# Ledger of designs, part 62: peptides against a protein of PDB entry 4N78

Target 1, 186 residues: chain A of PDB entry 4N78
Amino acid sequence: HFQVICRLLGYQGIAVVMEELLKVVKSLLQGTILQYVKTLMEVMPKICRLPRHEYGSPGILEFFHHQLKDIVEYAELKTVCFQNLREVGNAILFCLLIEQSLSLEEVCDLLHAAPFQNILPRVHVKEGERLDAKMKRLESKYAPLHLVPLIERLGTPQQIAIAREGDLLTKERLCCGLSMFEVILT
Target 2, 155 residues: chain B of PDB entry 4N78
Amino acid sequence: MAELQMLLEEEIPGGRRALFDSYTNLERVADYCENNYIQSADKQRALEETKAYTTQSLASVAYLINTLANNVLQMLDIQASQLRRMESSINHISQTVDIHKEKVARREIGILTTNKNTSRTHKIIAPANLERPVRYIRKPIDYTILDDIGHGVKW

## One batch from the design tools (peptide; aimed at target 2 G110)

Design b2_p24_4 (made by RFdiffusion4)
Pose (drawn by RFdiffusion4):
Structure b2_p24_4 (pose): chain A 186 residues (1-186), chain B 155 residues (1-155), chain P 24 residues (1-24)
Amino acid sequence: as target 1 above (186 residues)
Amino acid sequence: as target 2 above (155 residues)
Amino acid sequence: SVFEELEEGDDELNQVLEEELEKL
C-alpha cells in the first residue's frame, strides 16, 4: 500500500501529507492530549517512592495499586487518552514508513538510470588484469549509452539544455543524502 | 513560409484561373472550327485544322492540370512539415514544463529534509607505524630513578 | 546544496521556452 501511495502522490503529494500530519499532531498535542495531561497530572499522587526490595513484590504491587488508583479508575483513560495517543503514533509511523517506501522507489529508479549515466558496477579481475585498465575499457563499451554526451554531440541547444536538466533530476534523489524522519521529530 | 505564400496567393489561384480561361477559350475555339468549316472552301483543309486545334486543346488542358496538381502537392508537403516542426516545438515546451513542475515538487519536500551524515570505512584500520619489537636487556635494580621526581633524596 | 543546484538551470529553460514560442 505504501508503495502505491508513494507513486501516486509523488514528492509534492508526500510533502503536503507530511505537512498536514504535523498539523494534526500539533492539534492533538497542544489540544485534547495537553488538556488531559494537565488534568491527570493533578489526579497523580504528588509523591511516590519506589519501595525497598524488603517489602516484597506483592506488597509493592499493592502499594502501586493504591497510589495509582485514581489513574486506574479514570473513565476516559482509554477512550480518549490512549485513543489520541494512538493517532499521534500512527501519524509518526506513516511518516517513517512512507519515507522508507520512497527510498526504495528512488533506488530502483537510480538502478535503471545507471546505464545511461555512465555508472558501472565493480567488474571481476582475473590475473594480469587491473580494474583501472578494465573499468575504462568497459566504459568504452557502454559509451554509446551515455546520454548527455551524445546529445551534446548531435543535439540542438534546446535539446541539450533540456537533457542537462532532466539528467540532474534523474541522478538527484533523496536517498542519495537526505532524510525526513529527523526533521519530523524535531 | 515564402514559398507557401506564393502558392497560396498567386500560383495556385493563378493556375486555377488559367484553367477557367481554358474553359471559356475552348468553347470559342469549338465554335471557330465549326465556323471556319462552314466558310471553308476546302472541307478537307478545314478538318485538318480542326484536328490540329483538337490535339492542341488536349495538350493544353493536360498541361494546365499537371501544373496545378504539382502546386497543390507542394503546398501539402510544406504544411506537413509545418506540423512536424510545430510538434517538435510543442514537445520541448512540454518537457520544459515537466521539468519545472518537478522542481516545484522537490522544493516542497526539500523543506522536510536534512543531511543524513552517513560514511563508509574499513572493518579494520591498521596504524601508520606498527609497534617496534623491543629487545629484552637485563639491567640492575636502581634505587635512584625516582630522585628527580618530586623532592628526591640522593645518596 | 542539492536544491540550489536544481534551481541553477531556470534561466536556460526560460530561454528554451522563449525560443520555442518564437518558432510557433

Design b2_p24_4_s1 (made by RFdiffusion4, then SolubleMPNN; from b2_p24_4, 11 letters changed)
Fold by OpenDDE base, seed 2:
Structure b2_p24_4_s1 (fold): chain B 186 residues (1-186), chain C 155 residues (1-155), chain A 24 residues (1-24)
Amino acid sequence: as target 1 above (186 residues)
Amino acid sequence: as target 2 above (155 residues)
Amino acid sequence: SMLEKLEEGDPELEEVLREAQAEL
């Protein structure tokens, strides 16, 4: 699903969705969640000492239950605050999954474009073969597929310009060095 | 443009008129040949004259058709060339727009990105001394050590 | 064939046709 979403939205659509999600997350964090956190801080016991081990596990549990009674009885915490936290969590996960899906798509595009852009994979060298000789043979084999040089030779000036720009856009992808998710986490 | 206009306005209509006129003339020639054959005392001569007129008429029509056909073909070629040029122009504009849109989109998404911290792959400095894997000696957990700490009721 | 020559634009045939047209 995320892969399909990435394909349908493209960079622009993803950007818009991410921006809106960031706004929502910001609103949730600075609004409702902050208010609940402030309220929780106010009702939190000022002194919470560890009970003596002598009370046993049930006694310790009751002790903490008693100390946290006001928090536990705060019904809105479960219904509203936790829901908002879930929404934030979902938004974060969504962003992560979108970025991952986008990265996969970009990698696929790069791989498909590679033969046309003189980007050759390192070939496995069998014992006794020179890597350089094998790479040269590979380069020679794919040389006719180099799109930009081909268009530079056969195309009009306008076509050459478009081809160069297209080549650049194909090579420059987010997965090469950019992260959206890191921005979301700051 | 001038050539196409000349073909459309002058040459092709002119050729069509010429064919029509030729048709009318052929009818007259046919009538003449028929009458001449009937009235002539020398039927053989009249027949030869008719053959000559027929050959000439056919040649004329063939020429007119060929000329007209060539003009039509030329017209079509010019139009096809114009269409190809228009197509090329449209494609160029389309590609330019697409590239521009892509650049804009990339700028927009770029605002939402930061440089990946290339965690410098810390050269796993192989610790010089491969500390021999400390043989995990399963020391049996002596639970008796806990016997003194637990206020368990010594039954 | 004469037809093929007509299609290929045989200059000799075109000349013959032009002469025939001029006589009409």
Scores: peptide ipSAE 0.008, ipTM 0.634, DockQ to the pose 0.010
OpenDDE base, seeds 1, 3, 4, 5: peptide ipSAE 0.016, 0.006, 0.008, 0.007; ipTM 0.613, 0.623, 0.635, 0.637; seeds 1, 3 fail the geometry check

Design b2_p24_4_s2 (made by RFdiffusion4, then SolubleMPNN; from b2_p24_4, 8 letters changed)
Fold by OpenDDE base, seed 5:
Structure b2_p24_4_s2 (fold): chain B 186 residues (1-186), chain C 155 residues (1-155), chain A 24 residues (1-24)
Amino acid sequence: as target 1 above (186 residues)
Amino acid sequence: as target 2 above (155 residues)
Amino acid sequence: DVMERLEEGDEELAQVLEEQRAKL
């Protein structure tokens, strides 16, 4: 599903969706969540000492339950605050999954374009074969597929310009060094 | 353009007119040959003359048809070439627009990106004194102690 | 008049045929 979304939206659509999600997350964090956090901080016991270990786990639990009784009884915390936190979490996950899907798509594009851009995979050399000889053979085999040089030789100036720009755009992908998710986390 | 216009306005219509005129002329020639054959005392000569006219007439018509056909074909070739040029121009514009759109889109998404921080994994310098791993004896947390705490349905 | 036009047509045909022959 995320792959399909990435294909349908493209860079433009993904950008728009990400921007809107960031706005939503910001609104949730700075608005409702912040207000609840402030309220919770006000209601939090000023002095919460660690109970003595001698009371055991049950006693410690009862102690914290008593200390947090007012917070637990705050019904709006479960319904509104946790829901908003869930929405934020979902938004973050969505962004992560979109970026991952986009990266996969970009890698696929790069791999498909590679033979046409003189990007050759490292050939597995069997024992006794010279790597250089295999690489030269591979280069020779794919040389006719090099699009930009082909267009430079046979094309019009306009076609050459387009081919070069297309080549550049094909090579320059987000997955090569950019992250959207890191921006979302900041 | 001038050649196409000449073909459309002059050559092809002219060829059509020539064919029409040829039809009329052929009818006249036929009438002449018929009358000549009837009136001639030398029927053999008249027949040979008719054969000559027939051959000539057929050749002329064939020529006119061929010329007209070639002009039509030439016209179509010119038009096809013009269409191909137009197509090429449209494709060029389309590609330019697409590239531009892609650049804009990439700029927009690029604003939402940062460089991937390759966090140099700081070599966790293992502290020299390997404190003996205190055998973490996982005492199983007996959660049964919590069974009596809360409104849990005692099954 | 008809014969002259027919003769002109034959000459043109001969020229075109010769030009086509020269291209082969």
Scores: peptide ipSAE 0.005, ipTM 0.664, DockQ to the pose 0.009
OpenDDE base, seeds 1, 2, 3, 4: peptide ipSAE 0.000, 0.005, 0.006, 0.000; ipTM 0.658, 0.660, 0.655, 0.659; seeds 3, 4 fail the geometry check

Design b2_p24_4_s3 (made by RFdiffusion4, then SolubleMPNN; from b2_p24_4, 10 letters changed)
Fold by OpenDDE base, seed 5:
Structure b2_p24_4_s3 (fold): chain B 186 residues (1-186), chain C 155 residues (1-155), chain A 24 residues (1-24)
Amino acid sequence: as target 1 above (186 residues)
Amino acid sequence: as target 2 above (155 residues)
Amino acid sequence: SVMEKLEEGDPELAEVEKKALEEL
């Protein structure tokens, strides 16, 4: 699903969605969640001492339950605050999954373009074969597929310009060094 | 462009007119041949003359048709070439627009990105003294040690 | 809102398209 979404939206669509999600998250955090947190802080017991371990786990739990009774019983906490937190969480997860899906798609594009851009995979060298000889053979095999040099030889100046720009756009992908998710976390 | 215009405005219409005129002329020739045959005392000579005129007329018409056909084909080839050039121009524009759209989109999404922090993998300082890999001698686990542990039926 | 923004064409793009059309 996320792959399909990435394909459908493209870079522009993803950017718009992410921007709007960030706005929503910001609104939730600075608005409703902040208000609830402030309210909760006000009603929090000023003195909450750790009970003695001698009371055992049940007694300790009961102690904290008693101290936090007003907070636990606050109905709006469960219905509104936790819902907003879930929405924030979902937004974060959505962003993560979109980025991952986009990265996969970009990697696939890079891999598909590689033969046309003189990007050769590291060839597994069997024992006794010279890496250099194998690489040269591979280069020679794919040399006719090099798009930009081919167009530079056969194409019009306009076609050459487009090919170069296309080549650049193909090489420069977000997955190579950029993260959206890190921006979302900040 | 001038060649196409000449074909469309002069050569092809001219060829059509020539064919039409040829038709009219052929009718006249036919009438002449018929009358000549009827009036001639030498029917054999009149017949041979008619055959000659017929052959010449057919050759002329064939030539006119061939010329016209070739001009039409040439016209079509020129038009096809023009269409291909137009298509190429449209494709170029389309590609330019698409590239621009892509650049804009990338800028937009780029604003929402930050550089991936390559976690400096702490140089695992290999300890200077590579302890000789102690050959892990797999001592077979002697499970007999567990024989006395449990309610197993001593057979 | 998101759909509206997605539909909001880039004015620069519109200019490029317009120029491209004028060159045709």
Scores: peptide ipSAE 0.030, ipTM 0.686, DockQ to the pose 0.078
OpenDDE base, seeds 1, 2, 3, 4: peptide ipSAE 0.005, 0.005, 0.029, 0.011; ipTM 0.647, 0.652, 0.681, 0.653

Design b2_p24_4_s4 (made by RFdiffusion4, then SolubleMPNN; from b2_p24_4, 10 letters changed)
Fold by OpenDDE base, seed 5:
Structure b2_p24_4_s4 (fold): chain B 186 residues (1-186), chain C 155 residues (1-155), chain A 24 residues (1-24)
Amino acid sequence: as target 1 above (186 residues)
Amino acid sequence: as target 2 above (155 residues)
Amino acid sequence: SVLERLEEGDEELDRVMREQQAKL
């Protein structure tokens, strides 16, 4: 599903969706969630001592339950905050999955374009084969596929310009060094 | 343009008319030959004359058809060439627009990106074998760095 | 009580939310 979304939206559509999600997340965090957190901090017990280990896990749990009883009861009544947190979580996950899907699509595009851009794959050299000879053979094999040089030789000036720009756009991908998700987390 | 117009307005219609006239003339010639053969005391001469007229008529019609066909083909070639030029122009514009749109889109998404902190420079341990810098072998882009991207999505 | 303070906080939240909606 995310792959399809990435293909349908393209870079522009993804950008718009990400921007809107960021706005939504920001609004949720700075609005409702922040206010709930502030309120909870105000009512939080000022002194919560760790109970003695002698009470065991059940006793410790009961102690904390008692200390937080009013807060827990309030939180159960106010499900809006938890829903907002869920929405934030979903938005973050969505962004992550979109970025991952986009990265995969970009990698696929780069791989498909590689033969046309004089980007040769690393060839596994079997024992006894000269890497140089294999590489030269590969270069010779793919030489006719080099699009930009081909167009530079046979194309019009306008076609050459378009080919160069297209080549540049093909090479410059986000997955090569850019992350959107890091921006979303900050 | 002038050539195409001449073909469309004058040469092709003229050729069609000539062919039609030729058909009418052929009918007249046929009638003449038939009557001449029937009425002539010298049947051999009449036959030879008929053969001559038939050959001439067929040659004339063949010429007219060939001329007309060539003119039509020429017209079509000119039109095809014009269409190809137009298509080329449209494609150029379309590609230019698409590239521009893509650049804009990439700028927009680029604003939402930051450089990946490649802090863990795992020292690409250059394989110890300093194989001689083979000529400008464009280093294959190792996309294996991206292999870790997407492991969370059970496809 | 803690509950009273929480209720006061809810009222404040509603106010803040209304103010934010008035600004969009």
Scores: peptide ipSAE 0.021, ipTM 0.589, DockQ to the pose 0.009
OpenDDE base, seeds 1, 2, 3, 4: peptide ipSAE 0.010, 0.014, 0.014, 0.012; ipTM 0.593, 0.603, 0.579, 0.601; seeds 3, 4 fail the geometry check

Design b2_p24_5 (made by RFdiffusion4)
Pose (drawn by RFdiffusion4):
Structure b2_p24_5 (pose): chain A 186 residues (1-186), chain B 155 residues (1-155), chain P 24 residues (1-24)
Amino acid sequence: as target 1 above (186 residues)
Amino acid sequence: as target 2 above (155 residues)
Amino acid sequence: TLEELEETLNEMIEENQALPPPFE
């Protein structure tokens, strides 16, 4: 699903959705969640020690049940507090998962562009062979596929300018050195 | 474009009227051969001149049509090339717009991004100078090596 | 008409080249 969502939205669609999810998280954190946090903070026990081990685990469980009784009995703790938090959590997970799908989408695009952009994988080296001397030979084999230099050789200025822009857009992807989940959290 | 204007404004309309002139002139020439036969004293001579005019009329109508047909074809060939150049230009404009819409989309998502500081190194990196193997040499106990440390006492 | 289209196209290319790099 996320894979399809990334393809259909593109960069502009994903960006707007992320910007809008930030507005939703802001609306919830500074809204209903904040209201209920302030309310439950008063229902909270002003102080609450952690009993020594001496008192035993069953007595510690009884102590926490008594100290946190008002939290345990709060009627809207699930239908409201947990629900709102779940929505915020899902919004964060969407941003993380959608970025991962975008990365996969970009890397595949780049793999197909590599033959037309003079990007060769490491070649096997037998005895008496130097990669330096061999990689350059392989580059000659795929020289007719190097798109930008071919168009600069036979193309019109207009075709050349358009080729340089398109070549730049093809090689520059977010997965090359950029990320978003960090900015989302910040 | 100059050759097209010449075809559209003069050579085609002109060659076309020259055809209409043939329409009117030939019906005159048909009457003249009938009149020249009637006035003719020599009916065989007047028939041979009618035949001459018939053959000449045929050669003329075929020439006028051929000339006009070549002009119409040249016009269509030029117009076909115009559409070929125009499509090429439209395609470049389209590619340019696509590049622009993509730059706008990437600018929009670029706001939500930062550098991912990732690097690549080796599993093990040996030091530039390996530790020298120090030979063992026996030396006596010396109770004076600390005399210069702090407030020593020499003996 | 074709010359005007070529001039407009050159202007559009130049405007696109003056834009910041992608993601900036």

Design b2_p24_5_s1 (made by RFdiffusion4, then SolubleMPNN; from b2_p24_5, 9 letters changed)
Fold by OpenDDE base, seed 1:
Structure b2_p24_5_s1 (fold): chain B 186 residues (1-186), chain C 155 residues (1-155), chain A 24 residues (1-24)
Amino acid sequence: as target 1 above (186 residues)
Amino acid sequence: as target 2 above (155 residues)
Amino acid sequence: SLAELEQQLQKLLQENQALPPPFE
């Protein structure tokens, strides 16, 4: 699903969606969530001593549950605050999945373009074959597919310009060094 | 352009007129041949003359038709070539626009990106001030990054 | 006169003959 979304939206569509999601997340965090957190901090017990370890895990849990009972039972916390937190979480996950899907799409594009751009994969050399000789054979095999040099030789100046720009755009991808998700986490 | 104009305005209309005139002339020739045959005491000579005129007339018409047809074909070829050139121009413009749109889109999404810090330390680097255009540092594309993702492509 | 028409036709025929035979 995310792959289809990435293909449909393209870079521009993804950017728009991501920007809007960031705005929503920011609004939620700085608005409602912040207000609830501040309120919760005010009503939090000032002195919450660690119960004795002798009470065991159930007893300790019951102790904290009792201390926080009023907070946990606050209806608005469950309905509004937790819902907003879920929305934030979903937005983050969405951004992550979109970035991952986009990266996969970009990798596929790079792989498809590679033969036309003189980008050869590292060939697995069988035992006894010289890597250099095999690479040279591959280079020779794919040399006729080098699109930009071909167009430079046969094309008009305008076609050459477009080919070069297209080649550059094909080579430059986000997956090569950029992360959107890191910005979101920030 | 001049050749196409000449074909459209002069050669083809001229050829059509010539063909029409030829038709009219053929009718006159036919009438002449008929009358000549009727009036001539030497019917064989009149017949031979008629055959000669007929052959010549057919040859002339064939020539006119062929010339006209060739001119029409040439006209169509020129027009087809013009259309191909127009198509090429449109495609060029379209590609230019698409490239431009893609560049804009990439700038937009680029603002939402940061450089992958290889540093192991999860320092949540607070994005500094939003306003600095993330200068796309053209670092050579290290395709080795693809090696980790492409675990499944057994070449 | 038929003779004038013949002469005109002969002239037209000569003019048409001056057109190189398309097939030679």
Scores: peptide ipSAE 0.016, ipTM 0.599, DockQ to the pose 0.008
OpenDDE base, seeds 2, 3, 4, 5: peptide ipSAE 0.016, 0.007, 0.019, 0.010; ipTM 0.615, 0.608, 0.610, 0.632; seed 4 fails the geometry check

Design b2_p24_5_s2 (made by RFdiffusion4, then SolubleMPNN; from b2_p24_5, 9 letters changed)
Fold by OpenDDE base, seed 5:
Structure b2_p24_5_s2 (fold): chain B 186 residues (1-186), chain C 155 residues (1-155), chain A 24 residues (1-24)
Amino acid sequence: as target 1 above (186 residues)
Amino acid sequence: as target 2 above (155 residues)
Amino acid sequence: ELEQLQQELEEMLARNQALPPPFE
């Protein structure tokens, strides 16, 4: 699903969706969540000491349950605050999955374009074969596929310009060094 | 442009008219040949004359058809060439627009990106000292310690 | 129509020259 979304939206659509999600997240965080957090901070026990380890896990749990009873019983916390936190979480996950899907698409595009851009994969050399000779053979094999040099030789000035720009756009991808998700987390 | 106009307005219509006239003329020639053969005392001569007219008529029609066909083909070639030029221009514009749109889109998404920090996440070294499981002694929780803690919001 | 497209193209090109290259 995310791959399809990435293909349909493209860079522009993804940007718009991400911006809107950021707005939603910001609104949730600075609005309702912040208000509940402030309220919770006010009602939080000022002194919450760790009970002695001698009480064991059940005793410690009971201790904290008792101290936090009023907070746990706050009905609006469960119905509103936790729901908003789920929405934020879903938004974050959505952004992550979109970025991952986009990265996969970009890598695929780069791989498909590579033969046309004189980007040759490292060839496995069998014992006794010279890497250089094999590489030269590979270069010679793919030389006719190099799009920009081909157009530079046969094309009009306008076609050459378009080809160069297209080549640049093909090479430049987000997956090469940029992250959207890191921005979303900040 | 002038050549195309001449073909469309003069040469092709003229050729069509010529073919139509030729049809009428052929009918007249046929009638003549038939009558001439019937009335002539020298049937051999009449036949030879008919053959000559037939050959001439066929040659004439063939020429007219060929000329007209060539003119039509020439017209179509000119039009096809014009269309190809227009298509090339449109494609160039379209490609330029698409590239521009893509650049804009990439700038927009680029604003939402930062450089990937390859910071070595410090391996959280688990503390070596596993706290010995303290023997669970069920001591009753003295809740009196909490009596002074919490102005309960009387909802 | 072609002239309009050409004008639009020129305007877009002018705008594009003012923008920094993407991802650079």
Scores: peptide ipSAE 0.019, ipTM 0.720, DockQ to the pose 0.269
OpenDDE base, seeds 1, 2, 3, 4: peptide ipSAE 0.009, 0.009, 0.011, 0.008; ipTM 0.694, 0.698, 0.698, 0.701; seeds 2, 3 fail the geometry check

Design b2_p24_5_s3 (made by RFdiffusion4, then SolubleMPNN; from b2_p24_5, 9 letters changed)
Fold by OpenDDE base, seed 3:
Structure b2_p24_5_s3 (fold): chain B 186 residues (1-186), chain C 155 residues (1-155), chain A 24 residues (1-24)
Amino acid sequence: as target 1 above (186 residues)
Amino acid sequence: as target 2 above (155 residues)
Amino acid sequence: SLAEMEEQLQKMLQENQSLPPPFE
């Protein structure tokens, strides 16, 4: 699903969606969540000692539940604050998954373009074959596919310019050095 | 342009008119030959004259058709060339626009990106400035980075 | 008249003869 979304939206669409999500997240964090967190901090028990480990996990949980009973029973916390936190979480996950999907698409594009850009795959040399000879054969095989040199030889100046720009754009991808998710986390 | 105009406005219409006139003339020639043969005391001579007129008429028509056909072909070639040039121009514009749109899109998304080499330990620094336009670092694409991503992607 | 037609045909013939050979 995320791959399809990436393909459909493209860079611009993804950017728009992410920007809007960031705005929403920011609004939620700075607004409702912050207010609730501040309020919760004020009402939190000042002294909460760790129960003895001998009570086991259930006893410890019950202890904390008792200490936080008033907070847990606060209806607005569940309905509003936790919902907002869920929305933030979903937005973050969405951005992560979009970035991952986009990276995969970009890699595929790079791989598909490679033969046309004089980028040769790593050749597995079978035993007995010289790497150099195999590389030369591959170079010769793909030489006619090198788009930019071909257009430089046969094309108009305008076509050459477009081909070069297209080649550059094809090579430059986010997956090569950029991360969106890191920005989202900051 | 001048050649195409001459073909369209003068040569082809002229050729069509000539061909039409030729048709009318051929009918007259036929009538003449028939009457001449009937009225002539020397039937052999009249026949030879008819043959001569027939041959000449056929040659003339063939010439007119050939000339007209060539002119039409030439016209079509010129028009085809013009269309190709127009197509090329449109394609160039389209490609230029697409490249521009792509650049804009990349700039927009680029603002939402940071360099991966920034240590994962980046403390969730509250993005002081939400919009850090990450300049496209035109680094030579190290495709070795793709080795880690490409392995195991089950499509 | 036939004579007039003949003259016209001869004129046409002469005009056509002035044209380059159709197949050259």
Scores: peptide ipSAE 0.018, ipTM 0.585, DockQ to the pose 0.008
OpenDDE base, seeds 1, 2, 4, 5: peptide ipSAE 0.016, 0.016, 0.013, 0.012; ipTM 0.591, 0.610, 0.609, 0.625; seed 2 fails the geometry check

